Peptides against a protein of PDB entry 3QIS. Designs and how they scored, part 262

Target 1, 334 residues: chain A of PDB entry 3QIS
Amino acid sequence: PSLELSRREFVFENVKFRQLQKEKFQISNNGQVPCHFSFIPKLNDSQYCKPWLRAEPFEGYLEPNETVDISLDVYVSKDSVTILNSGEDKIEDILVLHLDRGKDYFLTISGNYLPSCFGTSLEALCRMKRPIREVPVTKLIDLEEDSFLEKEKSLLQMVPLDEGASERPLQVPKEIWLLVDHLFKYACHQEDLFQTPGMQEELQQIIDCLDTSIPETIPGSNHSVAEALLIFLEALPEPVICYELYQRCLDSAYDPRICRQVISQLPRCHRNVFRYLMAFLRELLKFSEYNSVNANMIATLFTSLLLRPPPNLMARQTPSDRQRAIQFLLGFLL

## One batch from the design tools (peptide; made by RFdiffusion4, then SolubleMPNN)

Design b2_p24_7_s4 (from b2_p24_7, 9 letters changed)
Fold by OpenDDE base, seed 1:
Structure b2_p24_7_s4 (fold): chain B 334 residues (1-334), chain A 24 residues (1-24)
Amino acid sequence: as target 1 above (334 residues)
Amino acid sequence: SKEEEFLEKYEKTVQEYLKKFEEA
């Protein structure tokens, strides 16, 4: 069997978080026999492509002289955004299109990724006084490495490095401040806040706005700004409550004094973000008659974002663990 | 500058919210 391919080289320029890009090509059976095609893993790979890439269809049958269109879809989700922001991964791959009892056909994928404040650590963002797109990529790598080392030292109760020569970090990321300050000013009376989804086009505008500027006003509806805050918290590589404190939050869930002590042990930026969000959400609950927001809804929604189980415990989370996690957060909202 | 005005507003409002958390 043999195939003819209309294209073998694909370039995805200016790939962004949550923005789908598509490239198409045709495969034709120029042989005299039916053939089965499939994308196959390279040697030592578990998957035929990187997590941000998909082929559709990824397999199929072709009769003699039949032609099929294949879509190559590039989409950076929360699962790929952090490794692309750090430059650990890149928009580069090689796909192997295998023909059963035939040849392998190689496709080259290339392009560039544009860094986002979404999927960047709280520690790194607290060191960024400018939009992330104004920060050189080399400096982003250094800021992430320094942020990891500072987190480890804080967890080990090591003496803070002498604050001597480096610019003082922000108390909370400017991006979280911009989202919360907007919601506090304009969304406290918004009916069904955090219950109505935003518009995908507005979400993309908000992400691009936060990545490229310090706006006076965030674009889009209050629903889109509210969903952008949820997406931001979900995309964090480390949740606002660090994985190391997850079990202690569950164990303390019915003792408000111990809950406050657990939060006091968070790294400075994580502790400040948690306190800032809880203060905002308590203010939002004062407008429950207008926005239909209640403490149980907010606790249920934000618990999955702020208090994520560690990856090794995800498959073992009981309904009791989820209820204790919700109760932990309720103690800061009531 | 616009950056100084932003930082002044930022510092003020963050401190107000952090204080509201400690008082509750």
Scores: peptide ipSAE 0.385, ipTM 0.910, DockQ to the pose 0.858
Fold by OpenDDE base, seed 2:
Structure b2_p24_7_s4 (fold): chain B 334 residues (1-334), chain A 24 residues (1-24)
Amino acid sequence: as target 1 above (334 residues)
Amino acid sequence: SKEEEFLEKYEKTVQEYLKKFEEA
């Protein structure tokens, strides 16, 4: 069996968070026998490609002189965004197109990723007074490493971080402030806020706007701005309530005094973001007659975003644990 | 500058919200 490939080198320029890119190529059976093709893992890999890449179709049969179109789809989800922002991973891969009883064909994937404030840590974002696209990639790596070290010091020592002579970090990320300030000004009377989905085109414009600028006004509908806040919170590498405090939040869920004490133990940026979001959501609930938003809906929606189980416990979350997590958040909304 | 105007508005509103959380 033998294949002819129309292309073997693929370049994905300016890859962004949640923006699908597609490159197509053709494979043709130039042999005299039917053949089966498949994308196969390299030696020691579990998958034929990185998590941000897929081939469609990834396998198939070709009769002699038959041709099939294959789509290579690049999509950076919440699961890949953090490692691409840090430069730990890159838009580079090698695909192995295997022909049964035939030859292997290698495809080279390359490109560049454009960093996003989505999937960046709260600690790193609090150190960024400028849009993330204005920050040198080398400085992003340093900010992520420094953010991790400061978080660990804050959790272990309970000592106020010495306000060393470095520029004071922002109390909350400017991106969260931009989203919340917009929603507070323009969306308090918006019917079905957080219940109606945004437009995908508007969501992409909002993400690009936050990554590249400090706007006076966020583009798009109130629904798109509200969904962008949810996407931002979902894409955080660590949730607003740190994984280390997850179990303590569940254990305290019916004691409002202990709940407030648990939140006081969060790292400074996480604590400020939590308090800021709770203050906003309480203000939004004052307009419930206009926006159809109630405390149970908000608690149910935001609990999954703010209070995620640690990765090692994800598979073990009980309905009781979820109800305790909702009750914990309700104690800050009522 | 636009950055100073942003920071002034940011600082004021963040402090107002953080204070609202403490009062509730």
Scores: peptide ipSAE 0.404, ipTM 0.916, DockQ to the pose 0.849
Fold by OpenDDE base, seed 5:
Structure b2_p24_7_s4 (fold): chain B 334 residues (1-334), chain A 24 residues (1-24)
Amino acid sequence: as target 1 above (334 residues)
Amino acid sequence: SKEEEFLEKYEKTVQEYLKKFEEA
């Protein structure tokens, strides 16, 4: 069997979080026999491509002189955003298009990724007084490493060394402040807030706005701004309540005093973000007659974002664990 | 500067919200 490929090199320029890019190519059976094609893993890989890449179709049959279009789709989800922000991964891959009893055809994928405040740690963002796109990539790596070390020191109750003339970190990320301040000013009377989805185009504009600027006003509808806050919280590499405290939150769920003590043990930025969000959500609940927002809805929604099970326990989460997690958050909303 | 004005507004509002959390 033999194939002809219309293209073998693909460049994805300016790849962004949640922005789909597509490149297409054709494969043609220029042989005299039917052929089966498939994308196959390289020798050391479990998958035929990186998590941010997809081929469609990834396999198929071609009769002699048949042609099929293949789409290469690049999409950075919450699952790939953090490793791309840090530069641990890059927009580079090699695809192996295999023919049964035939040859391998190599496709080169390349491009560049543009960093996002989405998928960046709370600790790193608290050190960023400027938009993330203004921060040199080398400094982003240093900020993530320093953020990890500070988090570990905080959890170990190590007194922060009075490290010298380093600029004081923000109490909460500016991006969270921008989203919450907007919602507080403009969305308290918004019917179905956090219940109506935002517009995908507006969400992309909000993300780009937060990555590139410090806006006076966030663009888009109140629903899009509200969903952007949810996406931000979901995309955090570590949830607002650190994974290490997850079980303690569940165990304390019915004791408000212990719940407050558990939150007090969070790293400073995580603790401040939690307190800030709870204060906002309590204020939003005062407008329940206008916005149709109630404590149970908010607790159910935000629990999945703020109090995520550790990845190793996610598959083991019981309905009882979920209810305890909701009850933990309810104790801060009521 | 616009950045200083942003930071002043930011610090004030964050402190107000953090205080509201402690008083509740």
Scores: peptide ipSAE 0.391, ipTM 0.911, DockQ to the pose 0.843
Fold by OpenDDE base, seed 4:
Structure b2_p24_7_s4 (fold): chain B 334 residues (1-334), chain A 24 residues (1-24)
Amino acid sequence: as target 1 above (334 residues)
Amino acid sequence: SKEEEFLEKYEKTVQEYLKKFEEA
């Protein structure tokens, strides 16, 4: 069996978080026998492609002289955004199109990724006074490394680090501030806030806006801005409540005094973001008659975002653990 | 500058929200 490929080199320019890009090519069976094709892992890989890449179809049968269109889909999800922001991963891959009892055909994937404030750590974002797209990639790497070291120092040292001559970090990321300030001004009376989905086009505009500018107003509907806040919190590499405090939050869930003490032990940026979000959500709850938002709904929604189980415990989360996590957050909303 | 005006507004509003958290 033999295949002809219309193209073997693919370039994905300006890949962005949550923006689907597609490149298509054709494969043709120029042989005299039916053939099965499949994308196969390289020798050291478990998957045929990187997590941000997909082939559709990834396998199939071709009769003699049959042609199939294959779509190469590039999509950066929350699961790939952090490693692409850091430059740990890149928009580069090699796909192996295997022909059963035939040859391997190599496809080269290349391109560039545009960093996002989505999937960037709170610590790194607190050091960014400018939009992330204005920050040199080399400086992004340094900011992530420094952010990790500050988190560790802040967890180990109960003492305020002496604010040496380095540029003082922001108390909360400007991106969170922009989202929350917008929602507070324009969305407090929005019916079904956090219950109605946003529009995908508006979500992309909001992401691009936050990545490239410091807007006076965020574009899109209140629903899209609200969903963008949820997406932002979900995409954080470390949740607002650090994984290290997860169990202590569950253990303290019915003691509001201990809950406040646990939050006080968060790294400065995480603590400030938590307090800032809780203050906003309590203000939003004052308008419950207009926005149909209640404390139980908010606690249930935000608990999964703010108080995530550590990756090693995700598969073991009990209904009791989830209820304790909700109760922990309720103690800050009531 | 526009950046200074932004930072001033940002700092003020963040402090107001953080204070609201402590008072409740």
Scores: peptide ipSAE 0.404, ipTM 0.915, DockQ to the pose 0.844

Design b2_p24_8_s1 (from b2_p24_8, 12 letters changed)
Fold by OpenDDE base, seed 1:
Structure b2_p24_8_s1 (fold): chain B 334 residues (1-334), chain A 24 residues (1-24)
Amino acid sequence: as target 1 above (334 residues)
Amino acid sequence: DEKEKERLEKYEKRVQERLQQFEE
């Protein structure tokens, strides 16, 4: 069996968080026998491609002189955004198109990723006084390494030594401030806030706006700004309540005094973000007659974002654990 | 720029005001 490929080199320029890009090519059976094709893993890989890439179809059957179109789809989800922001991963891959009882055909994938404030740590963002697209990639790496070390120092109750002339970090990320201040000013009377989805085009504009500027006003509807806040919180590499405190939050869920003590032990940036969000959500609940928002809905929605189970416990989360997590958050909303 | 510095100072102030309202 043999195949002819219309193209073997693919370039994906300016790849962004949540923006789908597609490149297409054709494969043709130029042989005299039917053939089965599939994308296969390389010798050291578990998957045929990186998590941000897919082929559609990834396998199939071709009769002699038959042709099929294959789509290469590049999509950076919440699961790939952090490793691309740090430069640990890149928009580079090699696909192996295998022909049963035939040859392997190699496809080269290349391109560039544009960093996002989405999927960046709270600690790194508190050090970023400029939009992330203005920060050199080398400085992003340094800010992430420094952010990890300061988080560990904070959890160990090590007083940050006044290490030298490093500019004082922000109390909360400017991106969270911008989203929440917009919602506080313009969305408190918005009917069905956090219940109606935003527009995908407006969400992309909001992401691009926060990555490239410090706006006076966020573009888009109140629903799109509200969904952008949810996407931001979901894309955090670590939830606002650190994984290390997850079990203590569940254990304290019915004791408001212990709940406040657990939150006081969060790293400074995480604690400030949590308190800032709870203050906003309590204010939003005062307008429940206009926005149709209630404490149970908000607690249920934000618990999944703010208080995620550690990856090792995700498969073991009980309905009781979920109810305790909701009760923990309710104690800050009421 | 001075305008961006002034904007960031306004942000820090508003954040601090809301953080104080959480401690009360």
Scores: peptide ipSAE 0.184, ipTM 0.803, DockQ to the pose 0.756; fails the geometry check
Fold by OpenDDE base, seed 2:
Structure b2_p24_8_s1 (fold): chain B 334 residues (1-334), chain A 24 residues (1-24)
Amino acid sequence: as target 1 above (334 residues)
Amino acid sequence: DEKEKERLEKYEKRVQERLQQFEE
């Protein structure tokens, strides 16, 4: 059996968070026998491609002189955004198109990723006074490494970061401030806020706006700005309540005094973001007559975003753990 | 530069006001 491929080299330029790109090619059976094709893992890989790549179809049969179109889909989700932002992973892969009883055909995937404030740590973003797209990639790596080390020092020492550094970090990321200040000004009376989905085109414009500028006004509807805040919180590599405090939040959920003490132990940026979000959400709840937002809805929605189980415990989360996590947040909303 | 500095100062002020409202 043999195949003819219309293309073997694919370049995905300017790959962005949540922006689907597609490249298509054709495979043709130029042999005299039916053939089965499949994308197969390389010797050391569990999957035929990286998590941000997909082939459709990934397998099939071709009769003699039959042709099929294959789509290569590049999509950076919350699961790949952090490793691409850090440069730990890149838009590079090799696909192996296997032909049963035939040869392997190699496809080269290449391209470039454009960093996003989505999937970047709160610590790194608090050090970024410029849009992330203006920050050199080398400096992004250094900022993430330094931010991790400062987070660990803050957790261990309870020592206030030396207030005298000429480069004082922002109290919260500018991106969080931009989203929340917009919602506070324009969305407090918005009916069905956080219940109505945003528009996908507006979400992409909001992401691009936050990655490239410090805008006076965020583009899009209040629903799109609200959903962009949820996406931002979901994409954080470390949730607003750090994984190290997860169990203590659950254990304290029925004691408001202990809950406040647990939050006081967060790294400064995480603590400030938490307090800033809770202040906004309490203000939003004052307008419940207009926006149809209630404390139980908000607590249920934001609990999954702000208070995530550590990755090793995700599979073990009980309904009791979820109820305790909701109760923990309710103590800051009421 | 100056417009961006003014916007950052406005940002820092508003963040402080909201953080204070959480402590009250």
Scores: peptide ipSAE 0.168, ipTM 0.794, DockQ to the pose 0.814
Fold by OpenDDE base, seed 5:
Structure b2_p24_8_s1 (fold): chain B 334 residues (1-334), chain A 24 residues (1-24)
Amino acid sequence: as target 1 above (334 residues)
Amino acid sequence: DEKEKERLEKYEKRVQERLQQFEE
């Protein structure tokens, strides 16, 4: 069996969070026998490609002189964004197109990723006084490392933040402030807020806007700005309520005093973001007659974002755990 | 530089004022 490939080198320039890029190529059976093709893992890999890459189709049969179009789809989801933002992973891969009883054909994938405030830690974002796209990649790495160390120090209650340091972190990320300030100003009376989906084009514009600028006004509809806030919270490498406190939140869910004590133990940036979001959501609930937003809907929606189970417990989350998590959040909304 | 610093100071102030309003 033999294949001819129209292209073997693929370059994905300026890959961004949630922006699908597609490159297509053709494979042709230039042999005299039917052949089966498949993308196969490299030696020691579990998958034929990195999590941000997909081939479609990834396998198939070709008759003699048959041609098939293959799409290489690059999509950075919440699952890949953090690793790409840190530079731990890159837009580089090698695909092995295997021909059954034939040759291997190597495809080279390359490109560049553009960092996003989406999928960046709250601690790092509180140190970023400029848009993330203006921050040198070397400083992004340093900011994530420093953010981890400051989180550990904060949890250990050992170091008072020296109030006099010229590089005082922001109380909340500018990105969260911009999103919530917009919603507070313009969306409190928006019917079906957080219930109506945003437009994908507007979401991309909002992401690009937050990554590249400090706007006075966020572009897009109130629904798109609201969904962008949800996407932001979902994409956080660590949820607003740190994984360390997850079980304590569930255990305290029916005692509002203990719930407040648990929140007080969050790192400063996480605690400030939590309080800021809860206050905004309480304000939205005052306008429930206009926006159709109720406490149970908001608690259900935001609990999945703010109080995520640790990855090791995610597969074990019971309906009781979900109800406790919702009850925990309700104690801050009512 | 100065205009960006002033804009950042105004931002930090507005964030602080809002966080205070949300603690009240």
Scores: peptide ipSAE 0.143, ipTM 0.779, DockQ to the pose 0.507
Fold by OpenDDE base, seed 4:
Structure b2_p24_8_s1 (fold): chain B 334 residues (1-334), chain A 24 residues (1-24)
Amino acid sequence: as target 1 above (334 residues)
Amino acid sequence: DEKEKERLEKYEKRVQERLQQFEE
């Protein structure tokens, strides 16, 4: 069996978080026998491609002289955004198109990723006084490393943040402030806030706006701005309530005094973001007659974002654990 | 940029005001 490929080199320029890019090529059976094709893992890989890449179809049959279009889809989800932002991963891959009882055909994938404030740590974002797209990639790496060290120092209660030599971090990320300040100003009376989905085009505009600028106003509907906040919180590599405190939040869920003590032990940026969000959400709840938002809905929605189980416990989360997590958050909304 | 600095100062102030309202 043999295949003819219309293209073997693919370049994905300016790949962005949640922006689908597609490149297409054709494969043709120029042989005289039916063939089965599949994308196969390389020798040391578990998957035929990186998590941000997909081939569609990834396998199939071709009769003699049959042609099929294959789409190479590049999509950076929350699962890939952090490693691409740090430069740990890159828009580089090699696909192996295997032909049963035939040859392997290699496809080269290349391109560039544009960093996002989505999927960047709260610690790093607190150090970013400029839009992330204005920060050199080398400096992003340094900011993540420094941010990790400051998180660890804060958790260990060892050293007061040495106010001296480094530019003082922001109290919360500017991106969170921009989103929440917009919602506070314009969305408190928005009917069905956090219940109506945003528009995908508006979400992309909001992401691009936050990545490239410090706007006076966030573009898009209040629903899109609200959903962008949810996406931001979901995409955080470390949730607003650090994984280390997850169990203590559950254990304290019915004691408001202990709940406040647990939150006081968060790293400064995480604690500030948590308090800032709770202050916003309590304000939003005052307008429940207008926005149809209630404490149980908000607690249920935000608990999954703010108080995520550690990855090792995610599969073990019980309905009781979820209810405790909701109750923990309710103690800050009421 | 002076305008960026002014926006950042205004931001820091507003964040601090809201964080203070949480402690009350």
Scores: peptide ipSAE 0.181, ipTM 0.801, DockQ to the pose 0.723

